Peptides against a protein of PDB entry 5JXT. Designs and how they scored, part 12

Target 1, 319 residues: chain A of PDB entry 5JXT
Amino acid sequence: SLLPKKEINVYIGMSEMQVKWYQKILEKDIDAVNGAGGKRESKTRLLNIVMQLRKCCNHPYLFEGAEPGPPYTTDEHLIYNAGKMVVLDKLLKRIQKQGSRVLIFSQMSRLLDILEDYCVFRGYKYCRIDGSTAHEDRIAAIDEYNKPGSDKFIFLLTTRAGGLGINLTTADIVILYDSDWNPQADLQAMDRAHRIGQTKQVVVYRFVTDNAIEEKVLERAAQKLRLDQLVIQQGRAQVAAKAAANKDELLSMIQHGAEKVFQTKGAFGTMAEKGSQLDDDDIDAILQAGETRTKELNARYEKLGIDDLQKFTSESAYE

## One batch from the design tools (peptide; made by RFdiffusion4, then SolubleMPNN)

Design b2_p24_8_s2
Fold by OpenDDE base, seed 3:
Structure b2_p24_8_s2 (fold): chain B 319 residues (1-319), chain A 24 residues (1-24)
Amino acid sequence: as target 1 above (319 residues)
Amino acid sequence: MKEEIEKLLKEAEEKLKKLEEERK
């Protein structure tokens, strides 16, 4: 029988470089971050800030002029300059030693480019599919990955491209490097490995930058998922989940953790303490803390009814 | 808190402006 998937949110501190870039993004649009633009502040501007903050949470090299060079060479800096890469690098070593195979999903094709460079640098054999991949090349990549005795360890996918009904049950680990605003997109990604034909326990690691915009993206996604579940259970098809965040919600999300980011000199959390020198115990501690926070997050929303979830605004970053 | 953040951010903008002026 297919075992239930285990889902763990992995809360990761920003690197020093990410903190610096996160600060720069907030500083550039400070009037919008402070809400000083009021009704004149465009929803588009706030969405752009959210997108830049999410890029920062993924990797600072997603910004022009962020990569150190010349020479522009892939080195350990690709890893230590992003908290998610530091954790990924350690986690992949563990996964490989266990004889597991891994799907890595992102919303950002440009992050997959960084992950390709990383795979080459570490000598990991991989496949890739994104939104630009031709249909024939997708089939070829899937077949190559799923081949008996395949030497491909990693499959890199954009979350939406991975949603296309493909079977990747030859992987047992799923890493969501980032989250979709639509929790169903992430579920569809997980279901590439968690499907008929899977013989192993599927484990899903969702990377979440701690004290940043991604924590609020996750909370909103969890709220929406619970609302969708309750709507299905109650047969109330017409609860149009207001899919798009309003301006005030976007502003609150942007403001979340901003003060602490401005006060921070260096990196956050375990990234400040250990940086790239995470050991197996540090990874276990991060995973255990993540499992606890995941249970707490789920328990928070399980107690809420439809009416509560519709009224539930995330506490403002100032409350 | 909002006023403190506005103050910190204004101080950050002033520092950034000084750094940009020193780079010219």
Scores: peptide ipSAE 0.017, ipTM 0.405, DockQ to the pose 0.019
Fold by OpenDDE base, seed 1:
Structure b2_p24_8_s2 (fold): chain B 319 residues (1-319), chain A 24 residues (1-24)
Amino acid sequence: as target 1 above (319 residues)
Amino acid sequence: MKEEIEKLLKEAEEKLKKLEEERK
């Protein structure tokens, strides 16, 4: 029988470089961030800020001129300049030592380019599929990954490409490097490993940048998932979850943690304390804290009814 | 509504890409 998947949110502090870039993004559009623009900021402007903040949470090298160079060489800086990469680097060593194989999903194909450079730098053998990958090349990559005795440890996928009806049950670990606004896209990605033919316990690690926009993306995704589940269970197809964040919700999401980011000199959380020197005990502590916060998050939404979730989309804009 | 968010995100990505290209 297929074991139920374990899902753990892994809350990760920003590196010093991420904090500086996060500040720079907020400062560039400070009038929009403060809501002080006498003309209600366009929804497009707020969405652009959210996208830049999500890029920052993933990796600062997603910005032009952020990568140190010339010469542009892959080195340890690729890892220590992004909190998610520091945790990923330690976690992948553990996963490999356990004889597991891993799917890594992202919303951003340009982040997969950084992850390819990282895989080459660490000597990890990988496959890749994104939105631009031809159908034949997708089949070839899947077959290469799934073949008996495959030396491919990592499969890099965009979440959209992972949403295709592919079978990747030869992997037992899933890393969501970032979250989709639509929790169903992430579930569909997880279900590539968590499917008939899986023989191992599937574990999903969802990376979440702490004290940043990604906590609010995760919260909105969890609210939507619970609402979708309740709509399915109650047969109330007419509860159109207001799927699009309004301007005030986007503004609240942008403002989340912004004050603390402006006050911070250096890195956040475990990145401030240990930086790239995270050991196995630090990773265990991050995973344990993440498991606790994941249970608390789920327990918060499990108690909410449809009417409460519809109200909470309005109240979470004010808390 | 899913299509509208995906469209808005795609339009935002395209505008961002265009703004990044116009800065070159």
Scores: peptide ipSAE 0.000, ipTM 0.299, DockQ to the pose 0.019
Fold by OpenDDE base, seed 5:
Structure b2_p24_8_s2 (fold): chain B 319 residues (1-319), chain A 24 residues (1-24)
Amino acid sequence: as target 1 above (319 residues)
Amino acid sequence: MKEEIEKLLKEAEEKLKKLEEERK
């Protein structure tokens, strides 16, 4: 029988470079961040800030001129300049050592480019699919990954491209490098490995930048998922969860952790303490803390009814 | 109501933290 998937949110501190870039993004639009723009701040401007902050949480090299160079050579800086890469690098070593195979999902094709450079740098054999991948090349990549005795360790996918009905049950580990605004897209991604034909325990690691906008992206996605589940269970089809964040929700998301980011000199959390020198015990501690916080997060939403979840999404719209 | 939900969330967190501490 298919074992239930284990889902763990992995809360990761920003690197020093990420903190600096996160600060710069906030500073550039400080009036919008402080809500001082009032009626002048467009929802589009706030959505742009959110997008830049999410890029920063993924990797600072997603910004023009962020990559150290010349020379523009892939080196350890690709890893230590992004907290998620530091954790990924250690986690992939464990995953490989245990004889597992891994799907890595992101919303950002440009992050997959960085992950390709990383795979080459570490000597990891990989496949890639994104939204631009031709249908034939997609089939070829899936077949190459799924073939008996495949030496492809990693499959790099954009969440939406990977969501399209494919079977990747030859992988047992799923890393969501970032989260979709639609939690159903992430579930569909997980279901590529967690499907009929899977013989192993599927483990899903969801990377979440701690003390940053991604915590609020995750919370919003979890709220929506719980609401969708309750609506299905109660047959209340008319409860259209307002799918789009309002202006005040976006502002609150942008403000989350901003003060601490401005006060921080250097990296956050385990990235400040050890940076690239994370050992196996540090990874265990991060995973354990993540498992605890995941249970806490789920327990918060499990106690909320439809009316409570609706109020939370609606009152954040009227104040 | 936001304050009530935030309070309920915080109380839920505190209870879960206590339950996790009791399971250690």
Scores: peptide ipSAE 0.000, ipTM 0.317, DockQ to the pose 0.010; fails the geometry check
Fold by OpenDDE base, seed 4:
Structure b2_p24_8_s2 (fold): chain B 319 residues (1-319), chain A 24 residues (1-24)
Amino acid sequence: as target 1 above (319 residues)
Amino acid sequence: MKEEIEKLLKEAEEKLKKLEEERK
């Protein structure tokens, strides 16, 4: 029988470099961040800020001129300059020792480029599929990964490219390196490993940058998912969840954690205390804290009715 | 500018936190 998947949000502090870049992004568009543009601020401008902040949460090298060089060489700096990479690096060592295989999903093909460089640097054998991968090359990569006795440990996928009905039940670990705005895209990604033919307990680790925009992206995705579930259960086809964030919701998301980011002279959380020196006990503490916060997040939305979830989306529109 | 920004961001975060607490 297919075991229920375990989903754990892994809350990760920003590195010092990420904090500096996050500050720089907010400072560059500070008039928009403060709402000083009022009704004249374009939704497009706010969406651009959100996109830059999400890039920063993933890896600072997604910005031009952020990577140390020339020479542009892959080194330990690729890991310690991004909180998610520090946690990923320790987690992958544990996963490999357990004899597990892992799918890593991202929204950003350019992050998969960084993850390829990381895989080469650590000597991890991998496959890759993104939106640009030809259909034949996708089949070949899937077949190579799923091959009996495959030496491919990691599969790197863009979330939407991985959504295309493929079977990856030869992996038992799923890492969502970032989250889609549509929670159904992430579920479809998880369902590549959590499907008929899976023999292991599937564990999903969702990386979330703590005290940053990604917490609000996650909350919004969880609200939408709960609303979609309740609409299906109640047969209320007319609750078109306004799929697109309004300006005030985007502004609220941008402002979340921004004060603490400006006040911070270094890294956040466990990244401030230990940085790249995280041990196995630190990873266990991060995972335990993440499991607790995941249960609390789910419990918040399980108690909400359709009317409560609708108010949650509408009250941000009238102030 | 930074101090005014920090103040505005603080006021925004406090309002957001209050709105999130009132919604619990």
Scores: peptide ipSAE 0.021, ipTM 0.440, DockQ to the pose 0.010; fails the geometry check

## One batch from the design tools (peptide; made by RFdiffusion4, then SolubleMPNN)

Design b2_p26_2_s3 (from b2_p26_2, 15 letters changed)
Fold by OpenDDE base, seed 5:
Structure b2_p26_2_s3 (fold): chain B 319 residues (1-319), chain A 26 residues (1-26)
Amino acid sequence: as target 1 above (319 residues)
Amino acid sequence: DELARQIAELEERRREEEERRREELE
């Protein structure tokens, strides 16, 4: 029988470089961030800020001129300059040691490029599929990964490309490097490994940059998922879930953690204390803290009815 | 999700603009 998947949010501090870039993004549009633009501020401008902040949470090298060079060489800086990479690097060693195979999902094809460089640098054998991958190449990559005795450890996927109709039950670990704004896209990605034919316990690690916009993206995705579940269960098709964030919600998301980011000199949390020197105990602590916060997050939304979830979308704009 | 679509479309347009700027700088 298929075992239930275990899902753990992994809350990760920003590196010093991420903090600096996050500050620069906020400073560039400080009037919009402070709400000084009022009703004149375009939703498009706020969405652009959200996108840049999400890029920063993933990796600072997604920005032009962020990568150190010349020479432009892949080195340990690729890892320590992004909190998610530091945690990923330690987790992949454990995952490999236990004889597991891993799917890594991202929304950003350019992040997969960084992850390819990382895989090459660490000597991890991988497959890749994104939205630009030709149908034939997609089939070939899936077949190569799923082959009995395949030496491919990692499959790199964009969430949307990986969500479409493929079976990857030869992997038992799923890493969501970032989250889709639509929680159903992430579920569809997880369901590539968590399907009929899976023989192992599927574990899903969802990376979330702590004290940043991604925490609010996650909260909103969790709220939406719960609302969608309740609407299906109650047959209340008429609950127009306000599917799109309004300007005030986007502004609140942008402002989340911004003050602390401006006050911070250096990295955040465990990244400030240990940086790239995270040991196995530090990873266990991060995973345990993540498991606790995941339970708390789920418990918060499980108690809410449809009417409460609809109100909560309005009240979280005033706190 | 309309927001996810809007974000993805903005990300795509910005990538195309960034690529075009790289091609203009080469």
Scores: peptide ipSAE 0.024, ipTM 0.528, DockQ to the pose 0.026
Fold by OpenDDE base, seed 2:
Structure b2_p26_2_s3 (fold): chain B 319 residues (1-319), chain A 26 residues (1-26)
Amino acid sequence: as target 1 above (319 residues)
Amino acid sequence: DELARQIAELEERRREEEERRREELE
């Protein structure tokens, strides 16, 4: 029998560089962030702000001119300038030491480019698949990763490219570096490792930038997933969950944590306390806190009916 | 029809969830 997967949200503070870039993104469109445009703000403008904030949560080097140089060299700055990279770097050392293999999923192919540079810098052997990868090259990468005695430790995938029914049961760890707007895309990504032929306990780590837009993306995804499950269970297929966030939801998501970000000098949370100097005990504390918050998040939605979930705006998820 | 697409997506998710439940019970 396949063991049930363990899913843990890993809540990660922003680096100082991420806070500075997050502030700049909000300041650039401050009128939209303050809701001063009201009903006149285009949904496209709000979606663009959301995309920039999500890029910032992933890595500041996703912005033009953010990478320090000259010289343009891959060094420890690639890690300490992004909270997710600091946690990833420590977590991958642990995963490798335990003899596990890992799938890393992202929505952003350009983040996979940064993760390739990181893999080269750390000497991790990897495979890569994204939306641009040719069919033959996908097969070759999968076969190379899955071969008996493969020296490939990491598989880098875009979530959508990983959704293509491929079997990656030779990995037992899944890292969702970011989340899809559709929770089913993330589930399909997890199912690449959590499938018939898996012999290990699959563990899924979902990275979430704390006190940022990604918390609201996660809450909305959890709400949608619960609603989808209840609709399936109750046979109420006519209850179309509004698939797309409305303008007010997008605005609320953008505003979440913005005040604290503006007031903050330096990094957030564990990044402010320890920076890149996280030890194994710090990682255990982050994972334990994440497991607790994951249980609390799930428990909020388990008590809600279909009618409650339909009325539930992203703001009321904290009440 | 957007409704038909949403129904098809829900049915696909149901099949995937039922398949997962079978795989977990086997």
Scores: peptide ipSAE 0.000, ipTM 0.320, DockQ to the pose 0.011
Fold by OpenDDE base, seed 4:
Structure b2_p26_2_s3 (fold): chain B 319 residues (1-319), chain A 26 residues (1-26)
Amino acid sequence: as target 1 above (319 residues)
Amino acid sequence: DELARQIAELEERRREEEERRREELE
C-alpha cells in the first residue's frame, strides 16, 4: 500500500548576500513598499517587486552582475551566498547516504541552471526537465532516471514540467525549492513520486525563506488549498476565492519581514550563526523546527470555515 | 518579465480551473 507522504516546511534564513539584495530590491521601490503610491501604484509594479523578492529568496545569482568574477568559476560561493543552497547541500549528502533518490522542483528554469552548476561542482549525477525540454528529450530523461540501477541521483524539474503526469516513483524524496502560487501545482509535483509504484515513504521538504515574502506565499497557498477542500466538501463552488492576489494582499506580502530585513546586518537565523558551516545537528534542528511550524500552520487553517478563509487577510494570521 | 507572465498565467489558469469547477457543480 502507498504510505501517506510526510510534508515538512523547511524554514531557512537568508545569507548576507540575500539580505543585501533583498534590501536593495525594497529600497529601489520604497514608495510602493510603504504604500505611498496609493491607488496609482499598478498591480504590475507590485507583482514585479514580488518576483524580484522571490528571485532573491531562491538565489542572488538570478540577478545580473550578482555572481562574483572574473573568473566566473563555480565554487563554494554558489552555496554560501544562498541559504537554501546551504541547507540543500547538507540535506543532499544525508539523502544520498541513506540510499534515497531526490526530485528537486522549482518555478524558475534559471534556478535549475544554478542547480546544474551545483550538481556538476559536487559531482551529483542528474537529469533535467523544464518547459523548453523537447518531448523526446523528456521521455529520454525520465527513462534514464527510472531505469533499473540508474546512477542518476537527482532529477531537476520545473514544477510545471513535473505536472505532465510523469511517473518518478523511483525517487522517494521531493524537494520543493520554491512554492507555486497554486498549491495544486506543488501537489501535482509531489504526486510524481507519491503514486502507485512507490515502495518507500515519500518525504517532501518545502524550502521557505524565513522572515521573507515566501512565508506569505506559503500561507496564501495553504489558505487556498484549505478553501478548495472545503468548497469540494460543501458543494459550494460559488465560494471559490479570487485566484489572483489583489493589490493590498501583494503589498502586505512585500511588507512582510521588510522592517526586520532593513534592521539586519549580515545573515538571518542559523545562517547568521554558522553561515555555510552547518553540521548534522543544525540540520536536525532546522527540520524539527520546520516540522513544528508546519503543524502549527496546518492547525491554523484547519479551524477556519469558508467565510473566515475568504476574509482572511495576512494580518489576521498573527492573531 | 517572464516570471510576471508566469505568475499571471498561473493566476489565469487557476481562475479558469475555479470557473470550470463552478460550471461542473452547477
Scores: peptide ipSAE 0.018, ipTM 0.485, DockQ to the pose 0.017
Fold by OpenDDE base, seed 1:
Order: C-alpha cells, then structure tokens, then sequence
Structure b2_p26_2_s3 (fold): chain B 319 residues (1-319), chain A 26 residues (1-26)
C-alpha cells in the first residue's frame, strides 16, 4: 500500500550576500515598500518587487553582476552565498548515503541552471526537464532516470513541467526548492513520486526562507489550500477566494521581515552561526524545528472555518 | 490561480527581455 507522504517545511536563513541583495531590492523601491505610493502604486510594481525578493530567496546569482568574476568559476561560493544551497548540499549527502533518489523542483528555470552547475561541481549525476524541453527529450530523460539501476541521483524539474502526469516513483525524496503560488502545482509535483508504484516512504522537504517574503507565500498557499478543501467538503462552489492578492496583501508580504532585514548585519539564523560549516546535527535541528513549525502552521488553519479564512485573507494585511 | 498566472506571465516576459538583451549584446 502507498504510505502517506511526510511533508516538512525547512526554514532556512539568508546568507550575508542574500541579506545585502534583499536590502538593495527593498531600498530601490523604498517608497513602495513603505506604502507611500498609496492607491497610486501599481499592482505590477508590487508584483515585480515580490518576484525580485523571491529570486533573492532562491539565489543571489539570479541577478546580473551578482556572481563573482571574472574569471567565472564554479566553486564553494555557489553554495555559501545562498542559504538554501548550504542546506541542500548537506541534505543531498544524507539522502545519497541512505540510498534514496531525489526530485528537486523550482519555479525558476534559471535556478535549475545554477543547480546543474552545482551538480557538476559536486559530481552528482542528474536529469533535467523544464518548460523548454522538447517532448521527446522529456521522455528520454524520464526513461533514463527510471531505468533499473539508473546512476542518475537527482532529477531537476520546473514545477510546471513536472506537473505533466509523469511517473517518477523511482525517487522517494522530493525537494521543493521554492513554492508555487498555487498550492495545487506543488501537490501535483509531489504526486510524481507519491503515486501507485512507490515502494518507499515519500518525504517532501519544502524550503522556505525564514524572516522573508517566502513565509507569507507559504502562509497564503496554506490558507488557499485549506479554503479549497473546505469549499469542496461543504459544496459551496461560490466561495471563489479572491484568487489574486490585492495591493495591500502584496504590500504586507513585501513588508514581512523587511525591518529585521534592514537591521541585520551579516547572515540570518543558522547561516549567521555556522555559515557553510553546518554539520549533521545542525541539519537535524533545522529539520526538527521545521517539523514543529509545519505542525503548528497546519494546526492554525485546521481550526479555521470558511468565513474565518475569508476574513483572514483580508485582515492579515494589518498584522 | 490568477495571481500565479500573472506572476508566470511576468516571469516569462522578463525571461524574453533578458534573452533579447543577451542577443543584443552578442
């Protein structure tokens, strides 16, 4: 029988470089971040800020001129300059040692390019599929990954390309490097490994940058998922949650953690304490803390009714 | 999801603009 998947949010601090770039993004649009634009502020401008902040949470090298060089060489700097990469690097070593295989999902094809460079640098054998991958090449990559005795450890996928109903049950670990705004897209990605034919316990690690916009992206996705579940259960088809964030919600998301980011000199959390020198005990502590916070997050939304969830999407702009 | 669609369209337009800029610099 298929075991229930285990989902763990992994809360990760920003590197020093990410903090500097996050500050720079906020400072560039400080009037918009402070709400000084009021009713005149473009929703598109706020969405652009959100996108830049999400890029920063993923990797600072997603920005032009962020990568050290010339010469442009892949080295340990690719890892230590992004909190998610530091955790990923340690987690992948553990996953490999336990004889597991891993799917890594991202919204950003350019992040997959960085992950390819990382895989080459660490000597990890991988497959890749994104939105630009031809249909024949997708089939070939899936077959190469799924073949008996495949030496491919990692499958790199964009979340949307992974949504295509493919079977990847030869992997038992799923890493969501970032989250989709639609929680159903992430569920569809998980269901590539968590499907009939899976023989192992599927574990899903969702990376979330702590004290940053990604916490609010996660909260919004969790609220929406709970609301969708309740609407289905109660037959109330008319509770179309306002699917699009309003300007005030976007502003609140941008402001979340901004003050702490401006006050921070250096890195956040475990990245400030240990940097790239995380050991196995530090990873266990991060995973345990993440499991606790995941349970707390779920318990918060499980108690809310449809009317409460609808109000909270409107009132969470003021906390 | 309308927000997810809008973000995807913005990300796609931005990729197209970045590709176009790369092609203009070559």
Amino acid sequence: as target 1 above (319 residues)
Amino acid sequence: DELARQIAELEERRREEEERRREELE
Scores: peptide ipSAE 0.027, ipTM 0.542, DockQ to the pose 0.026

